# Ledger of designs, part 18: peptides against a protein of PDB entry 8BZL

Target 1, 228 residues: chain A of PDB entry 8BZL
Amino acid sequence: SYDRAITVFSPDGHLFQVEYAQEAVKKGSTAVGVRGRDIVVLGVEKKSVAKLQDERTVRKICALDDNVCMAFAGLTADARIVINRARVECQSHRLTVEDPVTVEYITRYIASLKQRYTQSNGRRPFGISALIVGFDFDGTPRLYQTDPSGTYHAWKANAIGRGAKSVREFLEKNYTDEAIETDDLTIKLVIKALLEVVQSGGKNIELAVMRRDQSLKILNPEEIEKYV
Target 2, 242 residues: chain B of PDB entry 8BZL
Amino acid sequence: SRRYDSRTTIFSPEGRLYQVEYAMEAIGHAGTCLGILANDGVLLAAERRNIHKLLDEVFFSEKIYKLNEDMACSVAGITSDANVLTNELRLIAQRYLLQYQEPIPCEQLVTALCDIKQAYTQFGGKRPFGVSLLYIGWDKHYGFQLYQSDPSGNYGGWKATCIGNNSAAAVSMLKQDYKEGEMTLKSALALAIKVLNKTMDVSKLSAEKVEIATLTRENGKTVIRVLKQKEVEQLIKKHEEE

## One batch from the design tools (peptide; made by RFdiffusion4, then SolubleMPNN)

Design b1_p9_2_s1 (from b1_p9_2, 5 letters changed)
Fold by OpenDDE base, seed 3:
Structure b1_p9_2_s1 (fold): chain B 228 residues (1-228), chain C 242 residues (1-242), chain A 9 residues (1-9)
Amino acid sequence: as target 1 above (228 residues)
Amino acid sequence: as target 2 above (242 residues)
Amino acid sequence: SSYAESLYS
C-alpha cells in the first residue's frame, strides 16, 4: 500500500514506494545517452522554459566532475541532492586516491545512495533516474543508468523519462557500429532518437558532448541544427 | 516514534508527492508577492493582508525580510513556516560569512535552503514547508538576482515572477509588460504597482496594503530599502493618472 | 497544475 510511510515489501515481494518512484521518473522529460567510440553524448528534451525564467538555473544535464556528466529524469529537487553528493564524492576521491573517479565508481556510489533511501524507515526513495556518462582515466567512454531502486547497469545507449520507451525502441533498431563510427554520426543518432518524442524539432533539444580528454561541451542551438 | 514515521511524504501510485502539491496549494491562498529584476536594481512587492492598527511596526516589514546586507526575501504561505525558514536563511548566511569571511553568493544561499526544504519532503516525521519564497540579492558573480523557491525544494532564477494569490494572472501580466533589457528600477516599480492593482482582491489599491522593498548598489555597497508609505502612495497615484 | 508539473524535470 502506498499509504505506508515506510518503504516495505508487499506480500508479493514488491517495494511499492520504489515502483512509484519509477513512475515519478516517467513524469520527467526525456533524456537519452549514447556511447560512441570516442565520445559520449547526452541529449535531453528541453522543458519549456517559462518566459522570464533565467535559463541558467534550468539544467537537466550537469557535470559531476571534469570527466563525468549526468542527465536525470524525475523530481528536480531530488536530483539536486544526488548531484551534490556525487560532486562531493568525486572531489573526495581525487583527494584520497589522487585519480578521478571511474564512471562506474561514481555510478555505484549514486546507486548505493539511492538504495539506502529505499531501506530506511524514515526516508522515501529518490524519484529520479540518471544517465551517467564520461571517460575513465584510461580513456574508455562509459554510459551507466541508475534508477530509484539503486540498480545500475552499463549501456551502449539508453533513455529515461516520459518518452524513454519510444527512444529505446529507436535505439534498439538504429544503434549499430556504423551509426557510431564517427563523433558526428553519434551526435546525429542522439538527435534522431530524441526527435521520436520531441515535437518541435531541434530547438527543444539540449545536447551535451564529452570527448576523450576534453571538457563537457553543451551545444548551442545553431550547432544542433547542423546535425538535423 | 512509529506515529511520526507514518507522517512521511510518500509517492502516490502515479509518482506524485501529494503533500508537496498540497503545500503548494496552500501558498496559492497567501498574499501576492512580486519580484522584478531591473538593470539597476531588484524589487519585491508584497500584499499586506492583515493591517492591524495595534500591530507594532518594529519589524522591517510583514512579508519582506532582510537576510543579510546583500539579500532579502519575501514569503507566501504559512507564517510560522516562513519564520522558521527566514531564520534559517539568516543563520546560513551568517555561518558562511564567518567561515569564509565573505558574503554568501545569492544562489548558494537559495540552494542551501532548498536542500532543507527538499529534506522535509523526503525524511520521515516531517511535512513539507507550506512556503514559497522570492529572493532578491546582489553578489559579485551575477550582480542583481531574483530567485523563486517552492515547498519541493525546487528553485529558479527569474527576471520577474509572482507567488501567492492570483500568481498565474500576475505572471501573465508580467510576461506582457516586462521589457527585457530595458527595465529600470523606476519602470519595475511602476510595473509592480500595475500588476498588484489588477491581482489583489481589493477594490482600490492603497499604500497601506502594499509593501515594497528595493535592492540597489550605491558606492559599491548594497542598499536594501523598504519604501515609505508616502512613496508607495506616489507610485499608486502615478499609476492612476496613466 | 502547471505548478505541480514544475516538480519534475
Scores: peptide ipSAE 0.313, ipTM 0.763, DockQ to the pose 0.713; fails the geometry check
Fold by OpenDDE base, seed 4:
Parts: structure tokens; sequence; C-alpha cells
Structure b1_p9_2_s1 (fold): chain B 228 residues (1-228), chain C 242 residues (1-242), chain A 9 residues (1-9)
């Protein structure tokens, strides 16, 4: 009975719907984020696009604002809702505060949104985790992760989705100051991390790079192959 | 309060939304709908199941709905749900037009409805809509477009796709025969007939059982036309001769 | 089902 209650604690103190939402995240394809010195990189496992599907409509990495990008894992439709809310907040912030959001601010906003959906009897949790990367106005690169519970933390590197465990293990071993010394090395680190779970080479990886004072750049397959 | 909570779509221990999956399964039993994107147009083809002689008004289209001057959709699933969603699409399109004094872009209309669908999977006291939709349209941003949406609120753009009964087989056939970059509306119509003939498992495809709509551009205007029965008969005849 | 898998990204 408690397993079906949206907002009820189990006798042992578990929020089952939140835990189950975390299982939904694991059904998503893998996403990885790495913070370099002057770069943030998102990499995602490219889901096999159906032959007749328009690739334009299949996006796992999206911009929230000019200085913030997000990758997600889990329910695609849920992600769209979160993305839209975040985008609206980013624009609202620009209008009211006259500055772009900090990466932490927008992360906290998203986290708070998610948390509210864990506490309302009339709502199920969002079935998504997100990696949020970007630059603060002072030029500091940031990486945050959020989960269905509404928790968030800052990371040097992290992964979400079905292969997250393996990717995290790789990053724990290989993330060093030397490994992120240059932008190229940082990108290479992300690719290597993804290759732990992606069977086919650069063709099944999507990479997004944001450098200081630059817009989000999605790398072409040819550009990715240069790092493999 | 407890009863409403029990009706909310919730996660399984495995992280699955079974009510959404079940809704999708139910759609698999609905009549077949096809969409094919061509260079010079886009079409919808749908199986017509309710040919009841006692139906007073020859429903010009049972499954294909005009949404605005630039978009149409076909539906597979629960009829009542479909009616609600198609009406909502029309309202969204009208509100946008009134607000911005320009027609709503195709993808924006699709996403607006998909957000509604998603909400019905997340909020208490609501069930998922038991409907999948194919959308055809034209806008100045992307030209001719074909979209598919499902009960989850997920959507995608397609060159060709199918929903409803035997959709998997239809999609397989489309993958085999769809020629990227070379698809004319004429060839798309022929392909639609070919796929429907095989998918509907009817020895002889009848024009009475098929609805086809085309969306084209003429003199800078979008033209949405439902093919007449005679036109469909001609397409079927041509297919039989090949 | 392939369709159920399409719900997740």
Amino acid sequence: as target 1 above (228 residues)
Amino acid sequence: as target 2 above (242 residues)
Amino acid sequence: SSYAESLYS
C-alpha cells in the first residue's frame, strides 16, 4: 500500500515514489558532465534515432539560457516541462534582476520545483535527473546535478542515466587536474568516460561544449572523432 | 482524498508508468493512421472502421481533423479523448493567432498539447489520454512537417510514421520503401496505399475504408484537402495494376 | 516493448 502512496513515508522512512522515480532515471540513456578549468562539457549517449525520425526533435542537451545548459536522463516528457519552467525563470530573472542567472540559482529553482512535486498529494515526482552546466557572470564554470527528490549538489564531474555508475567510476579514477588542464583534454575525458558505456565510437555520442564567454557549441561527429 | 490518490499515475518499483504504457497499448488496437512527408506536401491516411449505414451524416473525416489553415491531425485511440484533444488544439491555435497576430508554428502547437498530455500523467485524479496523434502542417520556419505524439506527452518529428493497429509492421514497410529526398506527394500517396493494403490485412482495400488528406502549398497558401472516394479508388486501382 | 522504451531518454 505504501508503495502506491505518492507523498506518504513508509514505516522505515522511505518515499517510495521518489525512489521509483530514480529508477525511471536509470532507464534513460547516459549523460555525463565535466567541469574543466575554463570549459564545461556535456556528453550524452545518442539514442539510436529511428531511420525515419527527424533528429532535430530528439534532443537530450538543451540550453536554458545563454550561459546555462542542461542534459537530462529519464522521462522525456517530464524533462520538457522542467526545461520550459527553467527557461521561463531564466528570462524572468534577466528582466527583474537585470543579470543572467547563476548556475546555482537556476539549479536551486529546478530542485525546488522537483521537491514540490514530491510533497503534493496530487502530483507524482518528476522522473528525471539533470546535469546543469554553465558559467556564472564572474566567469566561473559550474556543474550541478539534480535528482527526482529535488536534491542538488555541485560537482567536478558526474553522470546520470543507465550507465552512470560505470561512468562515475571512470571519472573518479581519471578526473585529475592534469586530465582537465586544457579544453581538449577535458573534452577527451568526457569522450573516454562515455566510451565506457557506449559500444559504438563517436557516432553514438553527442557532445556540447561551453567555454567562458561563449555560447553552447554542439560538436559535429567529425569533430568528436578527432578526440577519439 | 484517498480515492484521488489511487487514481494518480504513479511509478512502479521499476520506474515505469504503467498507466501510460497501458494507454499506449490500447492505442495499438485502434485503427491505423499513417503520415508521410514529401518534398511538395504531407499526407495523412487513416483506416475508417465505423462505416455504419445508419450514420446520418457522412462524416467527411472520422479520424482526420483540420486544426487551422496550416495544420491537420489524425487520431488513434479513445474517440472521446480524441475529441477533447483536437478541440484543445484548435483553441490553442486560435489563442495564439489572436495574441500574436500570426499562425502558431507547427511544433509549438504540438508541444502545447504535449504539455497537457504530460500533465495528465503527473497530476492526481487524472488518467493519461488514450490517444496518439499524427500532425501534419506547414509553417514558414520548417516548411512541411509531420509529428507524432503519444499519451506520455512525448513527441517527435518524422518523415513517415504510423500509429494504431499494426503500426510496427507499417513502420517497417515505410522504412523499406521511403526514399529520402525523392519523395513526391504522388509517390507518398502510392506508398500510403501500399502500406495500408498490407497493414489492414484486407484482401482488397476499399476506398470506403480509407481516409486520406493532403496538405500542400498553392500560391503561398496552405491547402488541406480530403481526397474524394473516387480519388482514393483510383489510387487503389493504380496500386493493383503495379 | 520498443514503444515503452521511447518514453525515456
Scores: peptide ipSAE 0.341, ipTM 0.799, DockQ to the pose 0.719; fails the geometry check
Fold by OpenDDE base, seed 2:
Structure b1_p9_2_s1 (fold): chain B 228 residues (1-228), chain C 242 residues (1-242), chain A 9 residues (1-9)
Amino acid sequence: as target 1 above (228 residues)
Amino acid sequence: as target 2 above (242 residues)
Amino acid sequence: SSYAESLYS
């Protein structure tokens, strides 16, 4: 069966393993990204943690470098591999080029990595999509999304995971210049978008904010509740 | 231990490379791309299928890529594969320029990529690229040129051709309307709109769904220009009036 | 699917 084989073309020209990897992404909890004027915001649905599980070990938002962070949806173990490779590349770039990566650069790196895993007979595709946000050296905020195929695009706003469709529909209706006029409004937009699919309010949302020339900030639940 | 198949693309008993054929089938699912060679220039016209409201600004083109100062290409097929190949084209062109202090001839760039494509059909642990490309360019050897390449690594020069969705029908239309030796860039643009209007499965052709680039020579320099939406709209309007 | 279409340029 072609669908159970390594990533090869079906007779009708489909890469089923890549399509099925996208189904794995849909099983992940929802993540949303929004680019504001001078801010980038990532929000994720918190996954229920087992009573005896350490919460610090379950992070859906991570820093790749000082100027770049990423949220993912899909296979957690796959994400770890991608994150580690991306972090190494960010550090390598700083050493060799003497500048941080652009958000586009590191996105392209991740995309290329994913693409290669769709073309080797000894590998399966990564079962993850990612939202990558940050600032370029010139202070421009960026948001990129990549999927298991290795495709990537720049976005004003986007969502991935199980509730992505509903969140995207909300963003399509509500993302305006007025809605992102201030940092606070941008944060509020992300929270409202997530509340379309997340139950029980701000307690089930994790939010990360990056402003120009500032480090990644993870908001605490109390800070999130102020925007609800 | 899940045994992954590490085999290369192999011949069938009939001598066919099915994975290459299947890759070509995948290209049929992509948006239509046209190339037309004129006496005074070359053009690419590509279908834009996925217009998302939340997509950020596309700087140059979504489907048309500038390779260097003298060449551009359009892609049909798997987007991620296309990104890898277009990046490789840019690298090859740049390396040549650095080594020889002159731009790479158009055909040499095309053949270099075709060798890479071919390798992915022959070496173990690889699948073919699911991408066809149209190349437009100018060089001092042959002037304005149009090439097409496919997943097998095969390529050819063309006066006019099409890849992607409904490519066979488009090629037939081009054969009927293309006037050898009399084709101006203006006429080529009109022809491109005509063919796209019939090839694209849309009720009405709009400027938002079409991307066009032209390659011309001005004052001894190559100029690659992506047409503005207003310009494309004007071309569509002109076609509707005829 | 919308995803399948996005795989191809």
Scores: peptide ipSAE 0.046, ipTM 0.532, DockQ to the pose 0.046

Design b1_p9_2_s1 (from b1_p9_2, 5 letters changed)
Fold by OpenDDE base, seed 5:
Structure b1_p9_2_s1 (fold): chain B 228 residues (1-228), chain C 242 residues (1-242), chain A 9 residues (1-9)
Amino acid sequence: as target 1 above (228 residues)
Amino acid sequence: as target 2 above (242 residues)
Amino acid sequence: SSYAESLYS
């Protein structure tokens, strides 16, 4: 029966369902993450929200725990599932280990979850990539990226979604120690990177900032305009 | 034939497991990994393909993983699958250590993972792991050892072998140049560079594109060391001068 | 078009 969405190898050794999931990610709006010296910044392209839609309900940036947040690109519904599971794991970890998760730990959890969905009968891969940022207990800022295959890596800066290529090219050219010397410069770097693909300036950008020992802060449009 | 290609791992009319074969094909497109057994040590040499400027320079061995104090492995194939398997190897090794209060013998660790791989070819409509591994290790039973395993769950011990891109050509070269009983770690390193230089689809071999780890015994302890870029550069330079 | 676009974010 064709009904069993099974990720299988092609004759040439490809997992097409995973590749197609990666294409789904490219249909998502752009997200960017940058690790500064003492700050992590996520930026996302705002989708045009219909007049009747509550803008607050469409969050591309979500907190997983007090010390970890995530931006995603791809299937919104898939992302919700991953986010919820990650949140549960973060809470579980606090209860069982009596410490919050490290950014790497929760990234690995998410990655493992994604990987399982590439190797289980009756399941398709998740159609999402994620940028996961936060601080470890020692105060070290971290940025990770994961894709539908379940791979993950640590990054200084990265981008996902439809404009990821252009944003990444910008970051490759402009990410320097000088560019992230201060929190403000780091934020500016993210904004400039997003402006490579986002039209109409700061009004179409959402920014989230996490500093050491501080909670996730979503910048308001006025704050963003100060950096443009 | 197509009906057997797109489903869970089942036998074709000809008795072939196409999903396993296709998994092996996937590995063929991965970066080259070499293993060479010497009299005084074992080495892994692996191609690095993902060199990105924005990667966080964490001592990230892309392809070589320490499993325990006495073993390491290199992987060729799907990275996410490899991560799962390498984690499992570490868990198996740790559980054994806790249970028996001694390190797991090399072959037993390899076998344990191979059983898992095999299960993914037989049970539950799962797909095979798209990963081959080279294992290097030392134990008191057999000394220095090199193993290879594939998606089928098959494994074997080797004096020298290769997985990934151009593996067949590499193996042929190893067969030609490997001198049984006379292989020192130094000569093995030179051989590894020689083979990689010929098998990697790169015009010029650079240290940035090669990761090398050695496993030796010093003062009754196993030492696993990843060579620094400068050391690899020296090896490459030496090869170019010959 | 709006529904299709709503699937992805």
Scores: peptide ipSAE 0.121, ipTM 0.555, DockQ to the pose 0.172; fails the geometry check

Design b1_p9_2_s2 (from b1_p9_2, 4 letters changed)
Fold by OpenDDE base, seed 3:
Structure b1_p9_2_s2 (fold): chain B 228 residues (1-228), chain C 242 residues (1-242), chain A 9 residues (1-9)
Amino acid sequence: as target 1 above (228 residues)
Amino acid sequence: as target 2 above (242 residues)
Amino acid sequence: SANAERLFE
């Protein structure tokens, strides 16, 4: 069976393990990314944190560097591996090139890593997709998506995870220049997009905002409610 | 599909890792382990299932392992896997100490092992470890800490949690009785006994069937202590009188 | 399964 061999093409040219990894991504909670004019915003569906769980240890949005943030959908443990390697690369780049990575560069690095794990019989694909946002050193906001295959593309807005289809449909209809004219409007767009799939309003949403020349800011629930 | 059950590190058509799930299921049959974080300490309580009269008592604890001066763990699952992982934890901690001349932060040790666990779910020719761990520790960054990790390499911090047999019921009880911000080590010990009494498949809780370790700070040093049987008996007695 | 849900985020 071709679906059991990690690095074997099916007769019709499919890599089943990669496709199955994409199915794993769909089991993850929804994440959305939107590029504004001078802002990038990540929004994620909060899984109900167990009452006794430390919230500090449950993060779907993480910084890769001062200028780059990532949200993921899929296998949490896989994501940690990717995040750690990406962070190391960001630091390495700063040391060797004396500049922070571009968002495209680090995305390509992650994509290449993922791709390598699709060509080794001794390794399964990563079961994650990622939304990578940030600012290039020239101040340009960027949004990229990568999937288990190692493909990546730049986006104005996109979503991953279980509710991604509905969120994308919403974004396709509502992402306009007017909708992202201000930082606040961009944030509102992300919230509205997530509300298409998230129940119980703003309490189940986590938002991260990165503005030009500013560090990643995770909004608290009170701040989120101002936009709802 | 049964076909995906036998191969390690393979996604099912639905994107599931069955071997990881099965490893987690196996842990559900292991002895109960509890962890409770208090304001003045953290504790592990574990069920002793193998009370063999001929066991050389040289081992202070069957299920609770000291990792370094600042951390201990409890294990639920396959004993051989547990031994490998606990040894690895000790090695990681020692290597860090050697390299940085300071003890490894608690979360960093947990993460290091979790990366190993994750690797055994992704690299061919390897099976997932059939072990979940509870970690207790102290470091200068976050103070007293309690972590849980599973075969997938996922981990989380907890105020109180349970792994092994009847873990879901135990967690439910902990949620009901755990008082955030008001938990003393003394109250945590009482809570541990209460929960174990209800979750262990024994008619009567006895000190012989329970291991308890506490981690405290005394004079700026971490103290990890396994409670003596008499101390556990007293805790059980107090619970029975209430 | 509850176990499966814990694997994904």
Scores: peptide ipSAE 0.345, ipTM 0.793, DockQ to the pose 0.811
Fold by OpenDDE base, seed 2:
Formats: structure tokens, C-alpha cells, sequence
Structure b1_p9_2_s2 (fold): chain B 228 residues (1-228), chain C 242 residues (1-242), chain A 9 residues (1-9)
């Protein structure tokens, strides 16, 4: 079947399926990442969980390894595939290289995976962007973003999803050395950024923090309200 | 554009996967299936539409499938697709058991199938499966569990949910009547009948049109039981008396 | 579309 060529160049040089995948990302709820001095913070807009749904099964923030976590925006099922592949790679790296992945390494891996799906016959691009945060083994906090095209960059702060523009504008104005001087201030910055697009205050925010040499911690609603 | 409606596994300009959406829409026309999680068990209740006098009674369970000793599922959607997926579930479960010498965790089985479903939304030359599933199970990690998956490969855990015809209305009723933490299997069965009575497009609910399976734990063993017609009749009768 | 919304997170 010649329908194998899903992602092809248009006459004007566009990869429409990649661009459309980016539009799919915009349909996802907002996620924000901020790199502090000794902390990385991910915040996400909570999708309205159905009353009878188990909250355990609704996660927009996940650990890839002990030192790396990820938030995504876009197709949930696509995200699961990427997350699983990334987790396997993290473990494989530990086994073969005898060190945990750097945040850049795993980001590059994810980006490469995404890129391959833009170039492989019969495959559509992944409909997700991801914010990947963590610590390198030297203790340096990192934040990366990937998009459906397979591009990736390092960031001080960034946002993805439907409210990303507003959140980024907020961060551009408010991300200063003073604003991230402490862990608490960094967390507060993320919350304030999300509140630009999230209705009903802290109840609709999920927040995760990773400190140096510490595992990913998901804050409970009470902890979040402390910063509002 | 018609182009994006007809081709599988492509994004529309708005970032939509129309074939997946259409598959989900198609499921809305299938028979109603509901699942309810209780403290002491979990159940599936499904509408049986194919009633023929010449059908062999041996094929009583049309919509509910045992997957392994600890899990069962119900299906809404294209029957042939459902058969393929249920077989895959069984194979995955058996391969896991063989490899690890323990039963596959419930969520892991669900996710394994969901990965397959997702693949059929991303790889060319494939159409989405026109099937949603409800899964009931027990494992040592989370106890009794209820999951729902759709053609996209998305899934979620539920206290109670419904797929198929009039699922939205059923979910609304479940939200209204489900009492978290207080649901017994007995109460869940009653609730199932109540919801089915209102959601099925029948003048009168009859036992011949309803399949119910319960999953419980007895003496450290999972027991999956399809209710006998007489038992279902009693449940219906009890509901009518209230 | 309700179906569309279910696909995204």
C-alpha cells in the first residue's frame, strides 16, 4: 500500500504531519518546567479527572529514572510509548555504561526516537511534546524540551500544551536569579506560571519536584496550597 | 478535508486523529457494557443482543471473556476485532506466566494491549481497532481492579464505568449512585441492573439479554463466575420490586 | 468533540 508515506515534504518544504502533530500537542493540557539552582520543578494542569476514575492511572508527570522525570502534552497513548522506551534505555544505559543517563542523553534518545517516526514509512509522528528534567551525576540540574519533530533544546524554563504561550510569557518576565534563589521560590514561580492558565487555583495543579540527590516528589494538594 | 477522514494514522491540520475518533464513535453503537468495583469484588455486566432460538446454549457468554485465572474482560465494538484482541490478551498473559512463573499484573496486561492498540493508530496500513474493553481483575499489587481501554490505546482505572450504547448516561447514573468505600458486590450487582435497565434500549430488561460476571477472592484464589440466568432473573426481579 | 478530548492529556 502506497499509503506508507505519511510524513512527506510539501512542495514548499513543509512536513505537514509534523506541524499537525504540533497542533496535537496544543490540545494537551499545559505543562511547565523550571530549572532552579538545586531543584527542578514540573507543574501540570490537571485534566479534570472523572469522579469515578482512579487517579493513579492519570499521570502527566512520570519518572524515567531516579534522576530524570518527564511531563508531556499531547496524545496520552503516544506518551506511554515514549516513556516506556525511555525507561528501557535508562536501564540499559546503567547496565552497559555503568552510569545513569545524563538528562541530555535521554533527551537526545527521545528526540531521536521522535525524529525516526517522522522519517519512517508508514509511521506518523508522535503527537507529544515533553519537558524532561533531572540531575546529571555531577549534580547539575537540567531542563530539556522535545517536540514531535525530534528537536530538543535546553531551557531555564519552558512550557508546553494549550496554555504554553501565556505561561512562557509569564516566565520570560518573571524568571530571574532572584525568583529562583531558593527551592521554595522556584516552586512558587512554577505555580504562579501555571495559574496564568489554570482555573480554580491550586486544586487543578499537579506539581513535582526533584532536588539534588533526591527522588521525584509529587506534592500533595495541601503542599501546593502553601505556595499559592 | 475528506483526505484526513479516509486515511488511517494521519493527523488532521488541527492535530486530530479522525479514524481513532470514528472508531470510538462506532463503539457507541455497540451493546452496553459496564463495570463496577466493589470492596469485596468486581463485576462486569453486558448487554446480550444476539438471541436466537437455534443458538447453542454452550455459547452463553458472548461479551464476557476470561483472560486468565485472575482477569476477565468485556468488549464493545466490532466483534471480529474483539476476538483478535481477546486472543492477544490471553496470549500475552500466558507468555508472561511462562516467562516469569507468576500471573501478569492486571495493569500490565491492559497496557500491553493498549500498546498494540496505539500501534494501530500510528503505523500505516493499519486501522484502529473498533473496540473498547472493560477489564476486571485481581492481583497482589492493587487487589480488585477495573480498567477501561479505547481504540486510541488510552486506558484508565475506574471505580465504575460504562462503554457502548448510552455509555454517557450510564456513567452519569453511576456517578450519582456509586458510593465510594461502601460498595459491596451485592450492591454493585443491584446498581448494575439499575443502570442497565435505564440504558438498554429495551422495553423490559430480561435475564436473557444480560450477561453478568463477578470476580471475587475465595480462599486465596480468584474466582470468576458468570451468573446463571436464574440469578440474573432474581436480580432483575428484586430491582422491579423496589 | 468528547472523543477528541479523550485522546489528549
Amino acid sequence: as target 1 above (228 residues)
Amino acid sequence: as target 2 above (242 residues)
Amino acid sequence: SANAERLFE
Scores: peptide ipSAE 0.347, ipTM 0.800, DockQ to the pose 0.797
Fold by OpenDDE base, seed 1:
Structure b1_p9_2_s2 (fold): chain B 228 residues (1-228), chain C 242 residues (1-242), chain A 9 residues (1-9)
Amino acid sequence: as target 1 above (228 residues)
Amino acid sequence: as target 2 above (242 residues)
Amino acid sequence: SANAERLFE
């Protein structure tokens, strides 16, 4: 009976609730992140927003701060909690340190939060993975991924969610210096990667672009179609 | 494994939260609640199942609750859970008003409660709330609004939606008949009656079994009104004549 | 299954 409400080690040294949380992530729609030279791009599979649903309230990509954005896969409600905590931390950092967070800093914060929920009694792990992108103050583009376990790593490109394996395989083959030579090429790479798993083309893709010294831009469907 | 079905706040091997899913399933058996957003207002329509002649208190609304001056909600699911959550909504709204000297924005109130719901899915020793809610409101930021939340703590904004019994069928009907940008409150009321008539497992829709509330703006103030039985009867009659 | 899908994004 090791599958208790608390995250405990199995005899084989596994944390089943963490592993199962990772399976929860796989039930989420696909998200992809790519770091370009002077651009970071997030792409997500849009769940078919019910016709009568307000699109404003359905977002997989959110800003954590002016210089950091996040996409997630997994439990939506869990994600909201993480996002809110991260946003508060970003603001707190600005107030106390008088500088924006680095992408690594906020990633580490999120990772630590997740890790605590794997070790604290009476709490289940967060059922989300996140791709965190942005620019450090020095203008360096960054991409990080976090998992339910609280692990995090820096990536050139990565994917999470249902189609992550296929997308990653695509990226492993196609991510080259030439493929990210320009902002447009980087965007195209993300779209192509998502199209490996997303049906019906640009209508089911949401793209967020952050360029150096620019605010987050969510591309409209028409803009996305230009890259398809 | 059935072992995961009985445990609260635990992921199954497949990454599912069965207790949350079961709560949602239970809500599917509750009375139907509809919400429809119009250009000039927003409405809630709810099935009234408990008509007891011996009830001493004339409850004008069993399933529709006023939250503050600018918001109301309807509930589907466990009544006791609903009472706790609606009370919490009122408290949150009041605390905000006291702190900021302005009404809480609609979405913020919804999210605050949703965070509570989410917590009951993540913290041990608690079960998920067996309640879904529809929220109607007005604020200066987005005007008239309609939201839906479920036991997971997930929520969304809607032009029209349904929770409870036969909600899927109701949503399908709403999708077919809802005209974006052209929906008046009058048309919304008619649509609500139409959908309820088809989704409620009753041979004949009666005013005693339906509660309807409208939220409108008059002279710069929000007006939340529960329709009188006679008004509902008129709406039903009009529908039957069509 | 429909309820399960609603939990995840």
Scores: peptide ipSAE 0.329, ipTM 0.779, DockQ to the pose 0.782

Design b1_p9_2_s2 (from b1_p9_2, 4 letters changed)
Fold by OpenDDE base, seed 5:
Structure b1_p9_2_s2 (fold): chain B 228 residues (1-228), chain C 242 residues (1-242), chain A 9 residues (1-9)
Amino acid sequence: as target 1 above (228 residues)
Amino acid sequence: as target 2 above (242 residues)
Amino acid sequence: SANAERLFE
């Protein structure tokens, strides 16, 4: 049945559905991740929440566990599936291994899930990329990115979504040891990076910060404005 | 572009899911459903299109379904798809109750169904459900709640929203007239009638063509009530007098 | 286009 052959190789060796899923990611709002010395920061472009919509239900940054959080770009419904699966795995790992997941472990799990959806009959790829940040048990800050293909890599800084190219170019120029010397400087770097693509300043930015041995903190707009 | 329009839900070269978009377009032709959150309750108001005098089953509500003691929903779209989804909602709610000995939180029920909807957009051999839903409910976590879900499996919480025919216009009216923090159930009912009167493709709004359900809390219990025709008539009359 | 925008975040 042709209905089962969704992701197939083209004659020239391309997986078009995977490539098209990557195009779907580019339709998402911008997300940026930066690894500092003792901090990881996620920043996202706030999509203008429609008047009368509950902001609580619009989340581009979510916790996967106490030590790991994720931002995504692309299909919102697809993201929810991935997030839920990842959360279950984090809990399962705690129960079976008696330790929280490493950031790499959960990234690999998500990547494997995505990869399976590129190879399974009758399934389309996930239309999402994700930035996964957190701390390993040893206190090491980590940043990973995964895309619809199921590939993943560790990064010092990266961006996904519509404005990712511009943000990455900014980060490539401005990410230095001096720029991440302090937590505040690291946060400032993320904000500056997002401001390359976000209109109307700090009001349209959401920031999440995780420090060593601390829970995920979502900065309020007033806190963000201090860095602008 | 047409090549991707006729197949199982796949990505277009531009990264679009056209079958999902088309399902949403189809819902735009369905009867109007409104949801409004108030401080002391939440309501659903829906257009009743199937007024067939020969229908044997007195459906108290054509478009509004009780899901459990604490939740109800309204549907816009393909009736057969709606029936499947509403039954699934009831089953999910009952399974949860059985497993945990407490009612399912509102958002969890919504997300459970949305995961099913999403699956029908990702797995081959299936089409998206041609249905959007409005959910009203109460739970101990967030109190009164209003949610909207679409064929993609996306959902969101709302203070007020609309699905179906002329939904964009209805939403615009709701944005204009909805007063945050000051909305009583009484005022919400009046607002619902006002919006329906302007958005329904009818010459005159009548109680026969409108279904309204309210969800309130009385003595620590959730009460879901479908308004009687006489009550709806009074609401319409009041609107006409203003 | 409006429907498309609703799918992505």
Scores: peptide ipSAE 0.321, ipTM 0.768, DockQ to the pose 0.792

